# Peptides against a protein of PDB entry 3V4L, part 265

Target 1, 386 residues: chain A of PDB entry 3V4L
Amino acid sequence: GQPLAKDKVALLIGNMSYWEHPKLKAPLVDVYELTNLLRQLDFKVVSLLDLTEYEMCNAVDEFLLLLDKGVYGLLYYAGHGYENFGNSFMVPVDAPNPYRSENCLCVQNILKLMQEKETGLNVFLLDMCRKRNDYDDTIPILDALKVTANIVFGYATCQGAEAFEIQHSGLANGIFMKFLKDRLLEDKKITVLLDEVAEDMGKCHLTKGRQALEIRSSLSEKRALTDPVQGAPCSAEALVRNLQWAKAHELPESMCLKFQCGVHIQLGFAAEFSNVMIIYTSIVHKPPEIIMCDAYVTDFPLDLDIDPKHANKGTPEETGSYLVSKDLPKHCLYTRLSSLQKLKEHLIFTVCLSYQYSGLEDTVEEKQEVNVGKPLIAKLDMHRGL

## One batch from the design tools (peptide; made by RFdiffusion4, then SolubleMPNN)

Design b2_p25_7_s4 (from b2_p25_7, 13 letters changed)
Fold by OpenDDE base, seed 5:
Structure b2_p25_7_s4 (fold): chain B 386 residues (1-386), chain A 25 residues (1-25)
Amino acid sequence: as target 1 above (386 residues)
Amino acid sequence: MEYKPEDYEIIESGEVPVMGQIVPK
């Protein structure tokens, strides 16, 4: 019969905005496109940008809680990284320069923990450099991995080599994702799919002699990312996974705010990533006596580090939101919350209506406080431990 | 970082070539 997954879960991490290292660009597009493809494959996807060491550890821990016997687990990482003695290290955005193993997440430690869950398939897609870090003399004493089948590594580059991205003025994929995205939906054994991606990369002039896909596999079964999820959640654990995933993807409901002056504002929410949300405001009703009217969002929780200079923009693109801008309503003011993982409390903010009456010189302001609870990833309390 | 001319490649061959810089991750 066709193989069945008990469930399918993916964690995607894209680190770009490094504090002490060169900034990247491709992880934004790569995580977004891969999220959409994996959703079409019935994966429960958590997509996260720009995580600190602590936030990455918590994201991995929450991901591991979703894994169980016969579940398909996929970890994708795009960012800075290195490989020492066959151990792959993902570099958090807060990593010092030079970074060491103590500041980074070891992929083989994550694999060990995934093996303890008796997963049906483990896929690692590592879009990072594999050069040795000469500043890290630590040999991690990894406990012996269990001899388990059904592990697949797709490394964007060869051992000891760099992975590359193409930086231009527009949106572009990383080199690995450019080829992976064209094949990812194919009903093929995952190793066969990755071999075809490797062949496609090998034909490209940009990658030839610079970057080549390496596949490592212990996959003894015919498993594909297209394998159907086993039907209705028959176990308490499957129900918990479904509820936890649903919580991490629940947007606040759109609100109609009514002000005393008779102005009505539509407040809406859109997810760009599990930790990135766009707030948008539009004026849906204005009395004719009001000649000018604007609706600003302000007074965000300090944990979100929202610069007011980057809030209330006339376009999504001015906020740094280039991917979801086509799906957003037009003629709004837009604010991008890029660090929802930092939210400890409910998202409470103020909607400030600034308006002018016909024949009055003075601008009038009305304010309403809005509580939208914990949106998206903030429901998982990724801060549990401080 | 001064980007060297050698780090720029033509990504798309259109009427206007899209130049991109290849940078290591």
Scores: peptide ipSAE 0.337, ipTM 0.748, DockQ to the pose 0.102; fails the geometry check
Fold by OpenDDE base, seed 4:
Structure b2_p25_7_s4 (fold): chain B 386 residues (1-386), chain A 25 residues (1-25)
Amino acid sequence: as target 1 above (386 residues)
Amino acid sequence: MEYKPEDYEIIESGEVPVMGQIVPK
């Protein structure tokens, strides 16, 4: 019969904004595009940008809570990384220079934990370098993996080689995602799909002899990312998983704020990633006696590290949001919250209306506090240990 | 503009990338 997934869960991590390492660009686009593709494949996708070591550990732990017997698990990582002794290490954004295994997440440790969940399929897509880190002399003693015959690794590069991105002026994929995205929706065994991606990458003159896809698999069954999810969640565990995922993707409802001056503001929210939200404000009604009127968002929780210089922009792009701008209302002020994982409390902020009456020189301000609860990933309390 | 393969320079890890460079991850 056609194989069935009990459910499908993906964790996508894109690290770009390194503190002590070169900044990357491709992970932004790669995580976004892969998220959209995996959603079309009925995956429950958690997409996270720019995680610290602690935040990455918690994201993996929360991902593992979504895994169960017969669930398809997919981990994608794009960022800095290395491989020592056949162990792949994902580098968090707060990793020191030089980084070591103690500052990084070992993919094979995650695989071990996934095997304990009796998953139906484990897919790792690692868009990182696989060079040895000469500053890390640690030989990881990994516990023996179980023989589950349901494991697929897609490495963006060969062992001991680099993975690359191309520095463009616009949005561009990494080399791996550029080819992966064109095949990902195909109803093929995942190893066959990745082999076709490897052939497509092998035709790329840019990376010929520099980067080649490596497939490492122990997959005894014909499993595809297209495999249908087994029908309505009949188990308590499936209901819990669905609820937990839904919580991590619940946006605040759009609000209409009414000010005493008679101005009405629409406050809206959009998800760019599970930890990245755009807030937008628009003037939906203005009395004719008010000649100028702007609605600013301010007084964000300190945990979010919101720079006011990047808030309340006339375009999404000016906030650093290039991916969702087409889906946003026009003629708003936009603010990008890029670190929702850091939110310990409810997202409370102020909407400040600044306006001027016709014939008065003085600007008037009215303020309303807004509580939107815990948006998106902030519902998972990823900071329980700090 | 599709850059040709010859138009790309690979930079070393730790260098500040400029347009048209291939950057290691």
Scores: peptide ipSAE 0.341, ipTM 0.790, DockQ to the pose 0.259
Fold by OpenDDE base, seed 2:
Structure b2_p25_7_s4 (fold): chain B 386 residues (1-386), chain A 25 residues (1-25)
Amino acid sequence: as target 1 above (386 residues)
Amino acid sequence: MEYKPEDYEIIESGEVPVMGQIVPK
């Protein structure tokens, strides 16, 4: 019979906004497009941008809680990375320069923990460099991995080589994701699918002799990303997994705020990623005696590190939101919350209505406090270890 | 425009990328 997945769970991490390292761009598009494709494949997807070491550790821990016997686990990482002695290290955005293994996440340690969960399939897609880090001579003594015939690594590049993105003015994929996305939905054994991606990438004149996909697999069974999820969640663990994932992806409900002047504001929310949310405000009713009015959001929790200069923009693109802008209402003010993983408390903020009456020169302000609870990934309390 | 392989400069690790450069991850 066709293999069945008990469930399918993916963690996607895209690190771009490095503090001490060159900034990347492709991980934004790559994580977003891969999220949409994996959702079409019935994966529960957690998508996270720009994680610190601590936040990456917590994201991996929460991902491991979603894994169980016969579950398909997929980890995708796009960002800076290195490989020492066959160990792959993902570089967090807060990593020092130079970084060391103590500042990074070892993929083989994550694999060990995934094997303890008795997963049905373990897929690692590593869109990072695999050069040796000469500043780190640490040889991780990895405990012997269990012999499980269910592991697949797709490395964006060969051992000791670099992975690349192309610096464009617009949105572009990394080289690996550019070819992966075109085949990801194919009903093929995952190793066969990746071999076809490798062949397609090998035809690319830009990366010929510079970047080649490497596949490392122990997968003995014909497992595909298209394998159907086994029917209704019969186990308590499957119910918990479904509830945890659902909580991490629940948006605040849209609100209609009524001001004393008779202006009505629609407050809406959109998810760009599991840790990135757009807030938008629109005037839905205005008394005729009010000639101009704008609804600003302010007084965000300090944990979010929101610069007011980047809030309340006339377009989503001015906030740095280029991917979801087509799905957003037009003629709003937009604010991008890019660090929801840092939120320790409820998202409480102020909606400030600034307006002018016909024949009065003075601007009037009214304010309402809004509590939307913990949005998206903030429900997982990724900070519980502090 | 089909950019030719010759139209792309590979930057060294740590350089600030300019448009049309291939950037290592």
Scores: peptide ipSAE 0.323, ipTM 0.769, DockQ to the pose 0.259
Fold by OpenDDE base, seed 1:
Structure b2_p25_7_s4 (fold): chain B 386 residues (1-386), chain A 25 residues (1-25)
Amino acid sequence: as target 1 above (386 residues)
Amino acid sequence: MEYKPEDYEIIESGEVPVMGQIVPK
């Protein structure tokens, strides 16, 4: 019979906005597109951009809490990385220059922890460089991995080589994701699917002889990403996983604010990623005596590092939101919160209405404080211990 | 668009990328 997954869980990390290293662009698009594909495959997906070392550790810990016996686990990473002595290191955005193993997350350590969960399948998709880091001669003493025969690595490049992205003016995938996305939904054994992706990448004239997909597998069973999830959660653990995932993806409800002047504002929320939310405001009612009015959001928690110059934009694109703009209401003011993992408290902010009456030159302001609790990933308290 | 290999330059790590360059991750 077709194998069943007890559940399917994915963690996707895209690091781009490095402090001490070259900035990347492709991880934004790659994480977004892969999220949508994995959701069509009934994966519970956590998607995170621009994580520090501490935030990456916490994201992995929370991912491991969702894993259990017979669960399919998928880890995708796009960003800077290296490989020393067969160990793969993911580079956080706060990594120093040069970075070392103590500043990075070792994928083989994560694999060990996944094996302790007795997972049904472990898939690693590593869209990073695999060059040796000559600044780190540390040989990690890793404990021996168990023989679980359920491991698949898809490396975007071969050992000792680079993975690439192409600098475009628009949204573009990295080279690996460009080919992976076209096959990801196929009902094939995951190693067969990745082999077909490798053949497609091998036809790419741009990266021929520079980047080639490597597959490393111990997978003895015919497991696919299309394998159906076991029906209604019969265990307490399965209910807990469903509740934890649902909490991490709960948006604030849209609300209508009423000001004393009689203006009504619609406040809405949209998720771009598990740690990235768009706030939008629109005027839904204006008294005829008010000739001009705008509704601004301000006074965000300092932990979010929101620059007011990038808030309250006339388009989602002006906030840096290019992916979800089609699904957003038009004719709003938009604000992008890109670091929800840093939120220690409730998301409290001010809606400021600025308006002018007919025949009065002076602008009037009214303010309302809004508390939306902990949105999305902020419910997981990924900052616990800082 | 058929991408021609000659239309793209691979830059070294640490260079500021320009449009149409291939950048290592």
Scores: peptide ipSAE 0.346, ipTM 0.788, DockQ to the pose 0.259; fails the geometry check

## One batch from the design tools (peptide; made by RFdiffusion4, then SolubleMPNN)

Design b2_p26_1_s1 (from b2_p26_1, 14 letters changed)
Fold by OpenDDE base, seed 2:
Structure b2_p26_1_s1 (fold): chain B 386 residues (1-386), chain A 26 residues (1-26)
Amino acid sequence: as target 1 above (386 residues)
Amino acid sequence: APPQPVMGQIVLNEEELKKYEEEEAK
């Protein structure tokens, strides 16, 4: 019969904004496009940008809580990385220069933990370098992996080689995602799909001789990313998993704020990623005696590290939001919260209305505090270990 | 100087890509 997944869960991590290393650009687009494709494949997707070591560990732990017997698990990583002795290390954004294994996440350790969950399929898509780190002489003593015939690695590059992104003037995919996205929706065994992606990359003149996709698989069954999810969640564990995922993707409801002057503001929220939210404000009603009015958001929690100079922009693009800008309402003020994983408390902030009456030179201000609870990933409480 | 081996993803611009092609072809 056609294989069935009990559920399908993906963790996507894109690290770009490194503190001590060269900044990347491709992971932004790659994580976003892959998220949209995996959602069309009925995956529960957690998408995270720019994680510290601690935040990456917690994201992996929360991902492992979503895994269970016969669940399909997919881990995608785009960022800096290295490979020592056949062990792949993902580099967090706060990693020192030089980084070592103690500053990085070992993919084979994550695989061990996934095997303990008795998953139906384990897919790793690693869009990172596989060059040896000569500053790390650590031989990881990995525990013996269980012999499971359900593992697939797609490495964006060969062992000992580098992964490349091409610096375009605009937003572009990394080389691996450029070819992967065109085939990801195909109803094929995942190893066959990746082999076709490898052929497409091998035909590209930019990658020929520099970067080739490597596929490592133990997959004995004909499993595809298109495999249907088994019907209604029959287990308590499946219900818990669905609730955990739903919590991590719950946006605040749109609010209508009414000010004493008679101005009405709509406050809206959009998810760019599981840890990235756009707040937008729009004037929905203005009394005729008010000639100008603007609605600013301010007084954010300090944990979010929001620079007021980057808040309240006239376009989503001015906030650094290039991907969801088409789906946002026009003629708003936009603020991008890019670090929702850092939020320990409720998202409380102030909406400040600045307005001017006809025939008065002075601007008037009114303020309202707004509590939207814990948005998106902030509901998972990734800080429970501090 | 050969690009210092950046541990991690290499960001190549089109000019650096051409230079790298010219260096590998030697």
Scores: peptide ipSAE 0.132, ipTM 0.673, DockQ to the pose 0.170
Fold by OpenDDE base, seed 4:
Structure b2_p26_1_s1 (fold): chain B 386 residues (1-386), chain A 26 residues (1-26)
Amino acid sequence: as target 1 above (386 residues)
Amino acid sequence: APPQPVMGQIVLNEEELKKYEEEEAK
């Protein structure tokens, strides 16, 4: 019979904004496109950008809580990385220069923990360099992995090789995601799908001789990403998993704010990623005596590191949001919150209405405080312990 | 100059890609 997944869960991490290392661009597009594809495959997807070591550890721990017997787990990582002694290390954005294994997440440790959950399938898609780090002589004494025969690694590059990003003038995928996205929805055994992606990369003149996909697998069953999820959650654990995922993806409800001057503002929210939200404001009603009227957001929690210079933009693109701009309402002011994982408390901020009456020279301001609770990933409280 | 080996994803522009092609073709 066709294999059934008890559930399907994916963690996608894209690290770009490194503190001590070269900045990347492709992980933004790659995580976004892969999120949309995995959602079409009925995956519960957590998508996270620009995580510190601590935030990456917590994201992995929360991902492991969503795993159980017969669940499909997929981990995607795009960013800096290295491979020492057959161990793959994902580099957090706060990693020092040079970084070491103590500053990084070992993929084989994550695999061990996934095997303890008795998962139905473990897929790792690693879009990172696989060069040796000569500054890290640590040989991790990993406990012996269980023989589970349900493991697939797709490495964007060969062992000891680099992964490349092609800078176009616009948004572009990394080389791996460029080919993966075209096949990811195919109803094929995951190792066959990845082998076809490897063939497509090998035919491309840009990648030929420079970057080749490596597939490492121990997969005894015909498992596909298209495998249907088992029907209604019958177990308490499946209900808990569904509730945990739902909490991490719940947007604040859209609000209609009414000001004393009679202006009405629509305040809306959109998710770009599990830790990235766009706030948008629009004037939905204005008295005729008000000639000019702008609604801007301010007074955000300090934990979010929001630069006011990047807030309240006339386009999503001016905030750095290039991906979701098509799905957003037009004629708003936009603010991008890119670090929702850092939110320790409720998201409280001020909506300030600046307006001018016909025949008055002075601008008037009215302010209203808004509490939207913990949006998206902030409900998981990934900073519990700092 | 060849792109400095970064222990991460290498970002190549089209000009750097052409230079890399010209260096590997030698």
Scores: peptide ipSAE 0.056, ipTM 0.652, DockQ to the pose 0.194; fails the geometry check
Fold by OpenDDE base, seed 1:
Order: structure tokens, then C-alpha cells, then sequence
Structure b2_p26_1_s1 (fold): chain B 386 residues (1-386), chain A 26 residues (1-26)
């Protein structure tokens, strides 16, 4: 019979805004497109951009809580990385220059922890470099992996090679995701699917002799990403997993704010990623005696590091939100919250209405405080250990 | 000091870029 997954869970990490290293662009598009494809495959997807070492550790710990016996686990990473002695290291955005294994997450350590969960399938998709880091002389003493025969690694590049993104002015995929996205929905054994992706990458003139996909697998069963999830969650662990995932993806409800001047504002929320939310404001009612009015959001929690110069933009694109702009209402002011994982408290902010009456030169302001609770990933309290 | 292993950049010329965009738009 076709294999069944008890559930399907994916953690996608895209690191691009490095502090001490070259900034990347492709991880933004790659994580977004892969999220949409894995959702079509009935994966529970957590998608995270620009994580520190501590935030990456917590994201992995929360991902491991979603894993259980017969669950399919997929980890995708796009960013800087290296490979020393067959160990793959993912580089956080706060990694020093030079970085070492002590500043990075070891994929083989994550695999060990996934094997303890008795998972049905473990897939690692690593869109990072596999060159040796000569600044890291650490030989990790890893405990022997269990023989589970359910592991697949898709490496974007060969051992000892670099991975690449295309330097574009616009939005573009990384090389690996460009070919992976076209085949990801195919009902094939995951190793066969990745082998076809490797052939497609090998036919491309841009990648030929520069980057080649490597597949490492112990997968003895015909398992696919298309494998159906078993029906209604019957275990307490499956119920907890479903509730935990749902909490990490709950948006605030849209609000209608009424000001004393008679102006009504619609306040709305959209998820770009599990840790990235767009706030938008629109004037839905204006008295005729008010000639101009604008609704600004301000006074965000300091933990979010919101620059006011990038808030309250006339387009989503001016905030750096290029991917969800098609699904957003037009004629709003837009603000992008890109670090929701840092939020320790409720998201409380001020909506400020600035307006002018006909025949008065002076602007009037009214303010309302808004509490939307903990949006998206902020509900997981990823900071409980600090 | 040896460079750290960071993700590389592929710079396309205008013709290569146009071809790449035409392939992503399909």
C-alpha cells in the first residue's frame, strides 16, 4: 500500500540579513515559494527569516516538539554554511567573523534528535556552501546515528563546493530552489524526485560545472512528500502538535477603529512568514468637513527594532514586502514587522490619526492604543530560556 | 586569511538575465 505519514511537519529557515557576512537575497523567495508548495502537500510549515543562533536553536527545539513516531520531518535551510568532516553547519545572522562550530547549528545533531522521535521520514534540504571552514578546527564528537533507513539529504552543491544565488536587481530564486520548485509536487519517491532535480540542474548552462546537487540517502522505503497524512489525530501528542502549529500561525483579527472626529479606520494584518507580519491601515469613513486624514502606526515594542523610516509606507514593496503585495488591500499605509520571534510581550502599538478640517490650517491628532496579543510565532515564546 | 565559505554570487549579463527571467515566467 502507499506509505502514510502520521503527520507532516516542515521547518524552513532563510538567513539573508547577516551582520558580519555578505547579505543574501534568494532565501526570501526560496522560503516563501517552498512554504506555499509544502502547504499544498499538507505540511505544517513554520517559515522563519533572519534568525540569530539562539533563535535558530529555539526554532529547532519547537520543530522537534512537532515530531513524533511516523511523522515526516523536513528541514530546509538557505543561507551561509560550511561542511567540516562530513558535518554540515548552518550559519546564524549574528555569527561573528570568522564563525566557528560554536556559533553555528550542526545538522547532524538535529538529525540525531529527529531519530529519537522515531520519525517516518527525515528530509534535509540544505541550500548552503559545503566548503571547509579553515577557521574551525573543531572535530565534533557525534554519537553514532541510529540505523533508521529513512534519511534523505538534498545538498544544493557538491562536497567541498560553493552554493550560489543569482545576483539580480529583482526577486529571483536561488539555483537549488529554481529547479526544486518545478518537481516538488510530483508523486515520486523523494530520492527519485531529487535525482530528477539534479538532472535538470545539470542541463542548465548557468549551473553546469559551477553547482551540482548531491543526494545522500539511506531511504529503503518508497516514501514521497505527497504521501497522505493519516486521518483525524487520535493521539494526545498529535492533538498537541496540531494546537502548537495552529498557535504559531494565528493572525490578529482585523479591527475597525472609530475616532472622536467621526473617522473610521480599518486595521488589518497579513502573514508573509511565521515571524513576518504586515500591518495595514485604511480610511473607511471620513466626515466631509475633514479634507485630509492619514492613519499611522507607531510606539511598537522595542524588541521588534522597528525603524519609523520604514513604517507607514504607501506600498507594501516600500516596506520590503514584495511577495504578499498582490493579496493586500490597495490604498493603505503598510508596516512590516520582520522579527516577531523577538516579541516577549503582547504586541501593543498606537494608531495615530492625523487630520485637517476644511478652512483650518492646523492639523489635529487623535490616538488609540491597540493590543493584538501575540501574533504568529510570538505565541511559541521562543525566548523562554533567556 | 583564507576567505570564509559564504554563498557565492552569479553575475549574469543582460542576455543571460533576460533568458533567466523568461524561464522563471513559465
Amino acid sequence: as target 1 above (386 residues)
Amino acid sequence: APPQPVMGQIVLNEEELKKYEEEEAK
Scores: peptide ipSAE 0.321, ipTM 0.865, DockQ to the pose 0.577
Fold by OpenDDE base, seed 5:
Structure b2_p26_1_s1 (fold): chain B 386 residues (1-386), chain A 26 residues (1-26)
Amino acid sequence: as target 1 above (386 residues)
Amino acid sequence: APPQPVMGQIVLNEEELKKYEEEEAK
């Protein structure tokens, strides 16, 4: 019979906005496109951009809580990284320069914890450099991994080599994701699929002799990312996983706000990532005596670190949202909340209506406070450990 | 200090990219 997954869970991390390191661009597109593909494969996907060390640890811990016996786990990482003594280190956005193992997440430690869950498949897709860090002399004493035949590593580059992104003026994939996305939906054993991706990448002139896909696998079984999830959640654990995933992806409901002047505003929400949400406002009704009116959002929680200069833009692109702009309503004001993982409380903010009456020179303001609860990833409460 | 060799992803330039797009279009 075809293998069955008990469930399918993926954590995707894209780090770009480094504090002490060169900024990247490809992880934005790569995490977004991979999220959409894995959702078509019935994965429960958490997609996170620009995590600190602490936030990355918490994201991994929450991911490990979704894993259980026979579950398929996929970890994707795009960002800065290094490899010392066969240990792969993912670099958080707050990592110092130079960074060390104490500032980074060891992939082999995550693998150990995944093996403790008796997972049906462990897939690591590591879109990072594998160059040695000469500033880190630490030899991690890794506990012995369990002898399992269910591990697959896809490294975007070979050992001791660099991974490349292409700086386009526009949005472009990293080299690994460019070839992976074309094959990811194929009903093939995951190691066969990755071998075909390696052959396709090997034809790329840009990376020829600089970057090559490396596959490491203990996978003795015919398992694919297309393997169906075992039917209706019969266990309490499966219900908990479904509820936890649903919480992390629940958007606030769209609201119709009514002001005393008779203006009606539509307030809407869109997810770009599990930690990135766009708020948009539109005027849906205006009395004829009001000649001009605009609806601004303001007074956000301080934990979100929202610069007012980047809020209330006339286009999604002016907020830094290029991927979901086609799916958003037109003629709104847009605000991008890029750090929902930092939210400790409910998302409370003010909608400010600024308007002018015909024949009056002065602008009038009306304000309404809005509480939308904990949106998306903020429902997981990733900060509970502080 | 010379930019420490950032042990991260290397960014390819737009000229290298244009050559690639011209090769894929053939």
Scores: peptide ipSAE 0.029, ipTM 0.632, DockQ to the pose 0.398

